Peptides against a protein of PDB entry 7SID. Designs and how they scored, part 17

Target 1, 151 residues: chain A of PDB entry 7SID
Amino acid sequence: LHMYLMLLKELPGEEYPLPMEDVLELLKPLSNVCSLYRRDQDVCKTILNHVLHVVKNLGQSNMDSENTRDAQGQFLTVIGAFWHLTKERKYIFSVRMALVNCLKTLLEADPYSKWAILNVMGKDFPVNEVFTQFLADNHHQVRMLAAESIN

## One batch from the design tools (peptide; aimed at target 1 N32 S35 G73 L85)

Design b2_p15_5_s1 (made by RFdiffusion4, then SolubleMPNN; from b2_p15_5, 6 letters changed)
Fold by OpenDDE base, seed 5:
Structure b2_p15_5_s1 (fold): chain B 151 residues (1-151), chain A 15 residues (1-15)
Amino acid sequence: as target 1 above (151 residues)
Amino acid sequence: MEKELEEKQQKFLNS
């Protein structure tokens, strides 16, 4: 876990995007890692904070490649799972804060949810629709962060 | 690919 988290943390931001092949290699094991530490709030928060760099890379990628679509799918699968478990009240506010930041970054890259669509249990949920749910979050800091993301 | 992703997500949700 430690080595994997280090790799995620060291990912460059939007200014210096990685080759999509490298991004994909990092994303492939992500779901398994999340599964192992699903009940650890601190690890989940850390993972969500680190994958912000991945979102920035995905936003600058060329959409006409198979690797781009695959990378987006790997990422959205994980975000969809976190969102679903959040609805089931499995995560404390700090994890939800990190998730909102991921969703905010997705909306900045794809404001109209052309590719940013969460598929959970066979149903599609555009991120722009999912995001509005956090405006009614039980924790004031989560609501505030969500509101600040609306421009 | 979609099937693989669905299986990964299901494993996550049921872990």
Scores: peptide ipSAE 0.665, ipTM 0.945, DockQ to the pose 0.945
OpenDDE base, seeds 1, 2, 3, 4: peptide ipSAE 0.664, 0.663, 0.664, 0.664; ipTM 0.945, 0.944, 0.945, 0.945

Design b2_p15_5_s2 (made by RFdiffusion4, then SolubleMPNN; from b2_p15_5, 10 letters changed)
Fold by OpenDDE base, seed 2:
Structure b2_p15_5_s2 (fold): chain B 151 residues (1-151), chain A 15 residues (1-15)
Amino acid sequence: as target 1 above (151 residues)
Amino acid sequence: MDAELEKQQQQFLES
């Protein structure tokens, strides 16, 4: 886990996008790692904070590329799961804040949710619609973070 | 979403 987190943390930002092949290699184990540590709030928060770099890289890629679509799919699968479990009240506010940051970054890259659509259990949820739900979050810091992204 | 990703998500949700 530690080595994987270090790899995610050290990813270049938007200014220096990674080759999509490298992004895919990093995303391949992501779902399994998240699944293994889904009940560890601190690990989940850390993972969500680190994958922000991946979102920035995805926004710089050609959406028509098969590799880009694959990377987007792998990432959105994990985000969708985190969102679903959040709806089930499985995560504390710090994890929800990290998730909101991911969703915010997705909306910045895809304001019209052309590809930023969460599919959970066969149902589609555009990120712009999902994001508005955090405006009514029970924790004030989560609401504030969500509101800041809109204004 | 393809079958493999759906399976991975299901495992995540049920883990």
Scores: peptide ipSAE 0.650, ipTM 0.944, DockQ to the pose 0.858
OpenDDE base, seeds 1, 3, 4, 5: peptide ipSAE 0.649, 0.648, 0.649, 0.650; ipTM 0.944, 0.944, 0.944, 0.944

Design b2_p15_5_s3 (made by RFdiffusion4, then SolubleMPNN; from b2_p15_5, 6 letters changed)
Fold by OpenDDE base, seed 1:
Structure b2_p15_5_s3 (fold): chain B 151 residues (1-151), chain A 15 residues (1-15)
Amino acid sequence: as target 1 above (151 residues)
Amino acid sequence: MDEELKEQQEAFLNA
C-alpha cells in the first residue's frame, strides 16, 4: 500500500503530465486497492487526495485517444464507487472533502461533463449534477468546500 | 462502462 501511495503522491501534475500509458498503468490496480481499504477512512482520504494528480494529467492529454478513454473509465469507476458509498453514509467528512476536491478538479477539466460521467450500477450521473449534492452535505466544511468550488 | 470496469466496481461496492 505505502509503495503504491508513494507512486500516486509523486505523480506529476498539470505542468509536467505523464504519458497516458503510464497514467493508465497506475490506475489499473486502483480499484483493487480501494476495495481492500474501503473501511479505512484515513487510507481512503489519502488515496482520494493523491488521485487528484490523475485528473490533472487527464485534462492535459488528447481526449480522443483510446488510452485516454480507458484511463477516464478506470478513474471514473473508482470515483463512482466512492460516491455511491458516500450516499450510503460509509465515509466521514474528511473523506467526503477529498471526494469533493476530486469532483471539483473533474469539473475544471470538463465543466459540462462531456466525459466526466459517473456510471454506477448501470446508471449514468454527470459530475456537474453529482457535485451539487454536496451543497446539502451534513457537515458544514463539506458544504463550504462545495459552495466555494461553484462560486 | 465495459464488463471489466463493471466487475471492478461491483467488487469495490461489495467488498
Scores: peptide ipSAE 0.657, ipTM 0.946, DockQ to the pose 0.829
OpenDDE base, seeds 2, 3, 4, 5: peptide ipSAE 0.656, 0.656, 0.655, 0.656; ipTM 0.945, 0.945, 0.945, 0.945

Design b2_p15_5_s4 (made by RFdiffusion4, then SolubleMPNN; from b2_p15_5, 6 letters changed)
Fold by OpenDDE base, seed 5:
Structure b2_p15_5_s4 (fold): chain B 151 residues (1-151), chain A 15 residues (1-15)
Amino acid sequence: as target 1 above (151 residues)
Amino acid sequence: MEEQLKKEQQAFLNA
């Protein structure tokens, strides 16, 4: 876990996108790592904060590439799972804050949810529709973060 | 690939 988190933390921002091959290599273990630590709130928050760099990288890539679509799928699979578990009230506000930041970044890269679609248990949920649900979050800081993101 | 991702997500949700 430690080494993997270090790799995620060291990812460059959107100004210096990584080759898609490198992004794919980094994303492949992500689902498994999240699964192993899904009940650790602090680890989940850390992972979600680090993968913001991945979202920024994906937004700068050629969306017509097969590798780009693959990378998007790898990432959205994990985000969809976090969102679903959030609906089941599995995560505290700090984890939900990190998730909202991921969704915000996705909307900035894809405002009309052309590719930013969460597939969970066989159903599609466009991120722009998912995002509005956090406007009614029980925690005031989550509501505020969601509100400022769409204004 | 989609099937593999679905299996991984399900494993995550069931963990």
Scores: peptide ipSAE 0.620, ipTM 0.938, DockQ to the pose 0.939
OpenDDE base, seeds 1, 2, 3, 4: peptide ipSAE 0.619, 0.619, 0.618, 0.615; ipTM 0.938, 0.938, 0.937, 0.937

Design b2_p15_6 (made by RFdiffusion4)
Pose (drawn by RFdiffusion4):
Structure b2_p15_6 (pose): chain A 151 residues (1-151), chain P 15 residues (1-15)
Amino acid sequence: as target 1 above (151 residues)
Amino acid sequence: DEFQELVEEAREYLE
């Protein structure tokens, strides 16, 4: 777990992007890793805080081949799964704050929501519309974080 | 698992 979190946090870089196949290799076990630790709040928070570093390489669309959409779908499905589970009051405010940080990073990467769309229950939700929903949260810290990052 | 099912359903919808 430590090895995978370290690789996720360190390998992606903004100045010189990785090949997309390497991004796919990084994102391949993430679904299983998140599946094992669905119950644990601390591990989920740590996983989200470490995966928010991949958006810098994911946002590149110059080489918009099939691998780009594959990697974007692989990341967005996990993010949407976390969001859906959060909507059902299944995570504490720490995981919600980490998800807000991830969504803020996604909004930074794709301001027009061309590709950053969460898919859940056969429906699609743009990240910008989802982000404003956190202004009505039941925890003051998450609301303040969303209000401050609303810019 | 429930989480794994959600990810698989979303991947099938995209395909």

Design b2_p15_6_s1 (made by RFdiffusion4, then SolubleMPNN; from b2_p15_6, 5 letters changed)
Fold by OpenDDE base, seed 3:
Structure b2_p15_6_s1 (fold): chain B 151 residues (1-151), chain A 15 residues (1-15)
Amino acid sequence: as target 1 above (151 residues)
Amino acid sequence: SEFQELIEEAKNYLK
C-alpha cells in the first residue's frame, strides 16, 4: 500500500501528463486497494488526495480514444463508490473534504459533465449534480469547501 | 517504461 500511495503522490501535474497507457496501469489496482481499505478513514483520505493527479492526466487526453474511456471508467467507478459510501454516512468529514476536492478537479476538467458521470447501482449521476449535494453537508468545513469551489 | 515497471512492482507488492 505504501509503495502504491507514493506512486500516486509523485504523479506529474496537469502541465506534464503521463501517457494514457501508464495511467491505465496505475488505475488497475486502485479499485482493489480502495475495496480493501474502505473502512480505514485515513487510507481513504490519502487515496483521494493522491488521485487528484489522475484527474489532471485524464483531462489532457483524447476523450474519444478507447484507452481514455477505459481510464475514465475505472476512475469514475472508484469515485462513485466513495460517493455511494458517503451517502451511507460511512466517511468522516476529512474524507468527504478529499472527495469534494476530487469532484472539483473533475469539474475543472469537464465542467458540463460530458464524461464525468458516476454510475451507481445502475443509475447515472453527473458530477456537477453530485457536487451540489455537498453544499448541504452536515459539516460546515465541507459546505464551505463546496461553496468556495463554485464561486 | 520505467514508470510501468514501478507500477508492476507496486502491484506485486500489494498481492
Scores: peptide ipSAE 0.023, ipTM 0.512, DockQ to the pose 0.036
OpenDDE base, seeds 1, 2, 4, 5: peptide ipSAE 0.022, 0.022, 0.022, 0.019; ipTM 0.510, 0.515, 0.519, 0.531; seed 1 fails the geometry check

Design b2_p15_6_s2 (made by RFdiffusion4, then SolubleMPNN; from b2_p15_6, 6 letters changed)
Fold by OpenDDE base, seed 4:
Structure b2_p15_6_s2 (fold): chain B 151 residues (1-151), chain A 15 residues (1-15)
Amino acid sequence: as target 1 above (151 residues)
Amino acid sequence: SEFEQLVQEALEYLK
């Protein structure tokens, strides 16, 4: 786990994007890792913090590429799962804050939610719509972070 | 690629 998380952390950001093939390889096991550690708040927080690099990398890719769409889909599946569990009140505020940061970064990369759409339980939820829900989060720090992201 | 190898090693570590 630690090695995988390190790879996520060391992923080049927006300035030096990885080849999409490498991004895909990194994303392939992510859903399984998240599922395995879904109940571990610290691991979930760490994962969410590190996948910020993936979002930044995806934003610099060719959106018309099949590989890009595949990578986007795999990433959004993970984010959607975290959001779904958040709705079920499964995560503490620190994990939710990390999720908000991911959503914020997604909106920066795709402000019009052209591809940033979460599909959960067969329903589509644009990230901008999902993001606004955190303005009403039960924890003040989450609300503040969400509000700061809007401003 | 080298990166793919690193990912594979990470996967093995997760097992």
Scores: peptide ipSAE 0.025, ipTM 0.558, DockQ to the pose 0.036
OpenDDE base, seeds 1, 2, 3, 5: peptide ipSAE 0.024, 0.025, 0.024, 0.024; ipTM 0.551, 0.566, 0.567, 0.556; seed 3 fails the geometry check

Design b2_p15_6_s3 (made by RFdiffusion4, then SolubleMPNN; from b2_p15_6, 7 letters changed)
Fold by OpenDDE base, seed 4:
Structure b2_p15_6_s3 (fold): chain B 151 residues (1-151), chain A 15 residues (1-15)
Amino acid sequence: as target 1 above (151 residues)
Amino acid sequence: SEFEKLVNESLEYLK
């Protein structure tokens, strides 16, 4: 886990994007890792914080590529899962804050929601719509973070 | 698990 998280953390950002093939390799185990540690708040927070680099990388890729769509899909699947579990009050505020940061970064990478759409249980949820829900979060720091992200 | 089911459902709809 620690090695995997380190690789995610060291992923080049917007300035130096990795080849999409490399991004895909990093994303392949992500869903399994998230599932395995879904009940560990600290691990979930760390994962969400580290995948911010992946979002920055995805935003610089060619959206017409099949590999790009695949990478986007794998990433959005995980984010959608975290969001769903958040709605079910499974995560503490620090994890929710990390999720908000991911959503913010997604919006920055895809302001027109061309691909940043969460599909959960057969329903599509644009990230901007999902993001606004955190303005009403029960924890004041989450609300503040969401509000600051919009401003 | 709930997470696994959710991930699998999401993957299905992305195909």
Scores: peptide ipSAE 0.037, ipTM 0.698, DockQ to the pose 0.813
OpenDDE base, seeds 1, 2, 3, 5: peptide ipSAE 0.032, 0.035, 0.033, 0.034; ipTM 0.682, 0.691, 0.682, 0.688

Design b2_p15_6_s4 (made by RFdiffusion4, then SolubleMPNN; from b2_p15_6, 7 letters changed)
Fold by OpenDDE base, seed 3:
Structure b2_p15_6_s4 (fold): chain B 151 residues (1-151), chain A 15 residues (1-15)
Amino acid sequence: as target 1 above (151 residues)
Amino acid sequence: SEFEELIKESLEYLK
């Protein structure tokens, strides 16, 4: 886990995106890792903080390529899972803060949610609509972060 | 996909 998290942390920013093939390789174990540690708040927070770089890489790729669609799908599945569990009050505020940052980054890459759509339990939820829900979060810091992100 | 099913199962378990 720690080795994997270090790899995620070392991902370059938006200025220097990785080839999509490399992004896919990094995403392969992500769902499994998230599933295994879904109850560990600290691990979830760390994962969400580190995958910010993945979002930046996805936004710089050809949206029509098979690899891009695959990578987007894998990533959005994970984000959708975290969001779903957040709605069910499974995560503390620090994890929700990290999730908001991920959603913010997604909106920066896809402001109109053309591809950034969370599919949860067979239903589609555009990230721009999902993001606004955090304006009503129970924790003051989460609300503040969400509010700052839209201004 | 396999990943989607894995996540779905995990979510259902946590409900």
Scores: peptide ipSAE 0.029, ipTM 0.665, DockQ to the pose 0.106
OpenDDE base, seeds 1, 2, 4, 5: peptide ipSAE 0.028, 0.028, 0.018, 0.027; ipTM 0.650, 0.664, 0.506, 0.645

Design b2_p15_7 (made by RFdiffusion4)
Pose (drawn by RFdiffusion4):
Structure b2_p15_7 (pose): chain A 151 residues (1-151), chain P 15 residues (1-15)
Amino acid sequence: as target 1 above (151 residues)
Amino acid sequence: MTFNEMVEEAMEYLE
């Protein structure tokens, strides 16, 4: 777990992007890793805080081949799964704050929501519309974080 | 549902 979190945190870089196949290799076990630790709040928070670093390489669309959409779908489905579970009051405010940080990073990467759309229950939700929902949260810290990051 | 089943259904929807 430590090895995978370190690789996720360190390998992606903004100045010189990785090949997309390497991004796919990085994102391949993430779904299983998140599945094992679905119950644990601390691990989920750490996983989100570490995976928010891959958006810098994911947001590149110059080489918009099939691998780009595959990697974007692999990441967005996990984010959407976390959001859906959060809507059902399954996570504490720490995981919600980490998810807000991830969504803020996604909004930074794709301001027009061309590709950053969460898919859940056969429906699609743009990240910008989803982000404003956190202004009505039950925890003051998450609301303040969303209000401050609303810019 | 398991977490992996949720992710799989979303990936199938995209395909």

Design b2_p15_7_s1 (made by RFdiffusion4, then SolubleMPNN; from b2_p15_7, 6 letters changed)
Fold by OpenDDE base, seed 4:
Structure b2_p15_7_s1 (fold): chain B 151 residues (1-151), chain A 15 residues (1-15)
Amino acid sequence: as target 1 above (151 residues)
Amino acid sequence: MSFLEMVQEALDYLR
């Protein structure tokens, strides 16, 4: 886990995007890792913070490529799971903070939610709609972060 | 070591 998280953290930013093939390889274990540690708040927070680098890479890729769509899909599946569990009040505020930052980054890459759509339980939720829900979060810091992110 | 090699190493660690 530690090594995987370190790899996520050390991903090049948007200035030097990774080949999409490399991004896909990195994303392959992500869902499993998240599932395994879904009850560990610290790990979840760390994952969410580190996957911000993935979003930066995804935003610089050719949207029409199959690899890009696959990478986006894998990533959005993970984010959707975190959001779903958040709705079920499974995560503390610090994890929700990290999720908001991730959603913010997604919106920066896709302001109109053309591809940033979460599919949860067979339903589609555009990230922009998901994001606005955090304006009503129970924790003041989460609300503040969400509010600041849209300004 | 290439990025892919690092990823593979990480995957091996997780297994």
Scores: peptide ipSAE 0.023, ipTM 0.523, DockQ to the pose 0.035
OpenDDE base, seeds 1, 2, 3, 5: peptide ipSAE 0.022, 0.022, 0.021, 0.021; ipTM 0.518, 0.530, 0.514, 0.517

Design b2_p15_7_s2 (made by RFdiffusion4, then SolubleMPNN; from b2_p15_7, 5 letters changed)
Fold by OpenDDE base, seed 2:
Structure b2_p15_7_s2 (fold): chain B 151 residues (1-151), chain A 15 residues (1-15)
Amino acid sequence: as target 1 above (151 residues)
Amino acid sequence: MSFLEMVQEALEYLK
């Protein structure tokens, strides 16, 4: 886990996007890692903070590429799972804040939600609609972060 | 070491 998290942390920024092949390799174990540590708030927060780099890489890729669609799907599956567990009140505010940042970054990469759609339990939820729900979060810092992201 | 190689090494570690 530690090594994986370190790799996520050390991802290059937007100026040096990763090859999609590398992104895919990085995403392969992500769902399993998240599932294994879904009850560990600190690990979840760390993962969510680090995968922001993945979103930035996805936004710069050719959306018509099979690899891009695959990477988007893998990433959205993870985000969808975190959102679902958030709805079940499984996460503390700091994890929810990290999730909001991920959703914000997704919307910046895909303002029209062409691909940024969460599929949870067989239902589609555009990220913009998901994002608005955090404006009514029980924790004031989460609400503030969500509100700042819309402006 | 390329990023891909680093990822592969990490994946092996996680196995």
Scores: peptide ipSAE 0.023, ipTM 0.556, DockQ to the pose 0.034
OpenDDE base, seeds 1, 3, 4, 5: peptide ipSAE 0.023, 0.023, 0.023, 0.023; ipTM 0.533, 0.538, 0.547, 0.550

Design b2_p15_7_s3 (made by RFdiffusion4, then SolubleMPNN; from b2_p15_7, 6 letters changed)
Fold by OpenDDE base, seed 1:
Structure b2_p15_7_s3 (fold): chain B 151 residues (1-151), chain A 15 residues (1-15)
Amino acid sequence: as target 1 above (151 residues)
Amino acid sequence: MSFLEMVQEALDYLK
C-alpha cells in the first residue's frame, strides 16, 4: 500500500497531462483498492487527494472520445462510492474535505454536470446537486470549504 | 516498464 501511495503521488501533474488511455488504465484497478481500504480513513484521504490530478486530466481531454467517456465513468464510479459511504456517515471530516475538493475540481471541468453524474445504487446524482449538500455538512470546516468553492 | 505499468502492478498486488 505504501508503495502504491508513493507512486500515485508521483504521477505526472497538470503541466503534463497523461494520455487518456493511461488515465483509463490507472482507474481500472482503483475501485478495487478503494473498496479494500474503504474503512481506513487515512488511506481514503490520501487516495482522494492524489486523484485530483485525474480530474484535471479529464478536463483537458477531448470529451468526444470513447476513452474519455470510459475514463469519466470509471472515475465517477470511485467518487460515487466515496459519496455513498459519506451519506452513510462512514467518513470523518478530513475525508469529506478531500471529497469536496474532488467535487470542486469536477465542477470546474463540468460546471453544469453534463457528464459529471454520480450513479449510486442505480440512481443518478448530478455533481452540482451533490456538492450543495456539503454546504449543510455538520462539520464547520467542510461547510467553509464548500462555501468558498462556489463561484 | 513504464511508470504507469509499475503503478498498475502495485495496485494488482493490493488485490
Scores: peptide ipSAE 0.023, ipTM 0.534, DockQ to the pose 0.040
OpenDDE base, seeds 2, 3, 4, 5: peptide ipSAE 0.022, 0.020, 0.023, 0.022; ipTM 0.541, 0.505, 0.534, 0.539

Design b2_p15_7_s4 (made by RFdiffusion4, then SolubleMPNN; from b2_p15_7, 6 letters changed)
Fold by OpenDDE base, seed 2:
Structure b2_p15_7_s4 (fold): chain B 151 residues (1-151), chain A 15 residues (1-15)
Amino acid sequence: as target 1 above (151 residues)
Amino acid sequence: MSFLEMVQESLEYLK
């Protein structure tokens, strides 16, 4: 886990985007890692904070390649799971804030939700619609973060 | 099985 988290943390910035092949390699174990630690608030928060780099890399890909779609799908699956658990009140505010940041970054990369759509239980939820729900979050810091992100 | 599917399955058992 530690090594994987370090890899996510040390991803290059927008100036030097990773090849999509490398992004895919990093995403491959992500679902398993998240599943294993889904009940650990600190690990979940850390994962969500680190995958922001992945979103930035995905947003820079203007190619409708199979690899891009695959990477987007893998990432959105994870985000969808975290959102679903959030709706089930399984995560503390700090995890929700990290999730909001991920959603914000997704919207910056895909403002019109062309690909940023969460599929949960067979239903599609555009990230923009998902994001607005955090404006009514029970925790004031989450609400404030969400509000600041749309202005 | 995806992370989402695993989580959804787990939640169903915890209801």
Scores: peptide ipSAE 0.026, ipTM 0.588, DockQ to the pose 0.131
OpenDDE base, seeds 1, 3, 4, 5: peptide ipSAE 0.021, 0.022, 0.023, 0.021; ipTM 0.535, 0.514, 0.564, 0.557; seed 1 fails the geometry check

Design b2_p15_8 (made by RFdiffusion4)
Pose (drawn by RFdiffusion4):
Structure b2_p15_8 (pose): chain A 151 residues (1-151), chain P 15 residues (1-15)
Amino acid sequence: as target 1 above (151 residues)
Amino acid sequence: TEETLKEEQEKFLNA
């Protein structure tokens, strides 16, 4: 777990992007890793805080091949799963704050929501519309974080 | 590809 979190945090870089196949290799076990630790709030928070570093390489679309969409879908489906579970009151405010940080990073990466769309229950939700929903949260800290990051 | 991603999402939600 430590090895995987370290690789996720360190390998991606903004100045010189990784090949997309390497991004796919990084994102391949993430679904299983998140599945094991679905119950644990601390691990989920740590996983989200570490995976928010991949968006810098994911946001590149110059080489928009099939690998790009595959990697974007692989990441967006995990993010949408976390958001759906959050809507059902399954996570504490720490995981919600980490998810807010991830969504803020996604909004930074794709302001027009060309590709950053969460898919859940056969429906699609743009990240910008989903982000404004956190203004009505039951925890003051998450609301303040969303209000401050609304810019 | 789409089906694989759907199965991976359902596996996580049902874990």

Design b2_p15_8_s1 (made by RFdiffusion4, then SolubleMPNN; from b2_p15_8, 8 letters changed)
Fold by OpenDDE base, seed 2:
Order: C-alpha cells, then structure tokens, then sequence
Structure b2_p15_8_s1 (fold): chain B 151 residues (1-151), chain A 15 residues (1-15)
C-alpha cells in the first residue's frame, strides 16, 4: 500500500502528463486497493487525495483514444463507488472533502460531463449533477468546499 | 461501463 500510494503521490500534473499507458498501469490495481481499505477512513482520504494527479493527467489526454477511455473508465469506476458509499454515509467529512476535490477536478477537465459520468449499478450520474449534492452536505467544510468550486 | 469494470465496482461495493 505504501509504495502504491507513493507512486500515486508522485505523479506529474497536467503540465507534464504521463503517457496514458503508464496511467493505465497505475489504475489497474486501484480498485483492489480501495476495496481492501474501504473501511479505513485515513487510507481512503489519502487515496482520493493522491488520485487527483490521475484526474489531471486524464484531462490532458486525447478523449478519442481508446487508452484514454479505458483509463477514464477505470478511474470513474472507483470514484463512483466512493460516491455511492458516501451516499450511504460510510465516510467521514475528511474523506468527503477529498472526494469533492476529485469531482471538482473532473469538472474542471470536463465541465459538461461528456465523459465524467459516474456509473453505479447500471445508472449514469453526470459529475456536474453529483457535485451539487455536496452543497447540502451535513458538514460545513464540505459545503464550503463545494460552494467554492461552483464560483 | 464494461463488464469487467462493473465487476470490479461491485467487488468494491461489497467488500
């Protein structure tokens, strides 16, 4: 876990994106890692904070590329799961904060949710619609973060 | 979403 988290943390940003092939390699184990630690709030927070770099890389890639679509799909699968579990009140505010940051970054890359769509249990949820839900979050810091993102 | 990703997500949700 530690090594994997370190790799995620050290990913370059949008100014110097990784080759999509490398992004895919990093995303492959992501779902498994998240599954193993889904009940660990601190680990989940850390994962979500680190995958922000992945989002930045995805936003700079060619959307018509198969590899890009694959990477987007793998990433959105995990984000969708975190969002769903958040709806089930499984995560404390700090994890939700990290999730909001991920969603914010997705919206910056895809303001109209052309590809940033969470699919959970066969249903599609555009991130722009999902994001507004956090404006009504029970924790004031989450609401504030969400509110700042729409301005 | 493809079947493989759906399976992975389901595993996540059920873990």
Amino acid sequence: as target 1 above (151 residues)
Amino acid sequence: MDEQLEKEQQRFLNS
Scores: peptide ipSAE 0.618, ipTM 0.940, DockQ to the pose 0.862
OpenDDE base, seeds 1, 3, 4, 5: peptide ipSAE 0.617, 0.617, 0.616, 0.617; ipTM 0.940, 0.940, 0.940, 0.940

Design b2_p15_8_s2 (made by RFdiffusion4, then SolubleMPNN; from b2_p15_8, 7 letters changed)
Fold by OpenDDE base, seed 2:
Structure b2_p15_8_s2 (fold): chain B 151 residues (1-151), chain A 15 residues (1-15)
Amino acid sequence: as target 1 above (151 residues)
Amino acid sequence: MKEQLEKEQQAFLNA
């Protein structure tokens, strides 16, 4: 876990995008790692904070390439799961904060939700629609973060 | 790929 988290943390930002092949290699084990630690709030928060780099890299890629679509799919699968479990009140505010940051970054990269669509259990949820739900979050800091993203 | 991702997501949701 710690080695994997270190790799995610050390990913270059938007200024220095990684080759999509490298992004894919990092995303491949992501769902399994998240599944293993889904009940560990601190680990989940850390993972969500680190995958922000992935979103920045995805925004710099050609959406029409198969590798880009694959990377987007792998990432959105995990985000969709986190969102679903959030709706089931499985995560504390700090994890929800990290999730909102991921969603915000997705919307910045894809304001019209052309590819930023969460598919959960066969249903599609555009990130812009998902994001507005956090405006009504029970925790004031989550609401504030969501509101700041809109303004 | 879609099927595999759906399987992984379901595993995540059921973990």
Scores: peptide ipSAE 0.637, ipTM 0.942, DockQ to the pose 0.881
OpenDDE base, seeds 1, 3, 4, 5: peptide ipSAE 0.636, 0.635, 0.633, 0.633; ipTM 0.941, 0.941, 0.941, 0.940

Design b2_p15_8_s3 (made by RFdiffusion4, then SolubleMPNN; from b2_p15_8, 7 letters changed)
Fold by OpenDDE base, seed 5:
Structure b2_p15_8_s3 (fold): chain B 151 residues (1-151), chain A 15 residues (1-15)
Amino acid sequence: as target 1 above (151 residues)
Amino acid sequence: MEEELEKEQQRFLNS
């Protein structure tokens, strides 16, 4: 786990995007790691914080590439799962904060949710619509972060 | 691909 998290953390951001092939290799273990540690709040927070770099890379990619679509799909699958479990009240505020940051970054890259769509159990949820739900979060810091994202 | 992603997500949600 530690080695994987370190690799994920070392991803460059918007300024120096990685080749999509490299992004795909890093995303392959992500779902498995999340599944193993879904009940560990600290690990989930760490993962969500590190995948912010992935979002930035995906936003700079060529939309016509098959690899880009694959990477987007793999990433959004994980984010969708975190969102669903959040609705089931499985995560504390610090994890929700990290998730909101991921969604914020997605909206910055795709403000109209052309590709940033969460599919959960066969249903599609555009991120711009999902994001508004956090404006009514029970924790004030989550609400504030969400509000900041739309101002 | 979509089927594989769905299976991965379901595994995550049920883990």
Scores: peptide ipSAE 0.557, ipTM 0.923, DockQ to the pose 0.918
OpenDDE base, seeds 1, 2, 3, 4: peptide ipSAE 0.555, 0.555, 0.555, 0.555; ipTM 0.923, 0.921, 0.923, 0.923

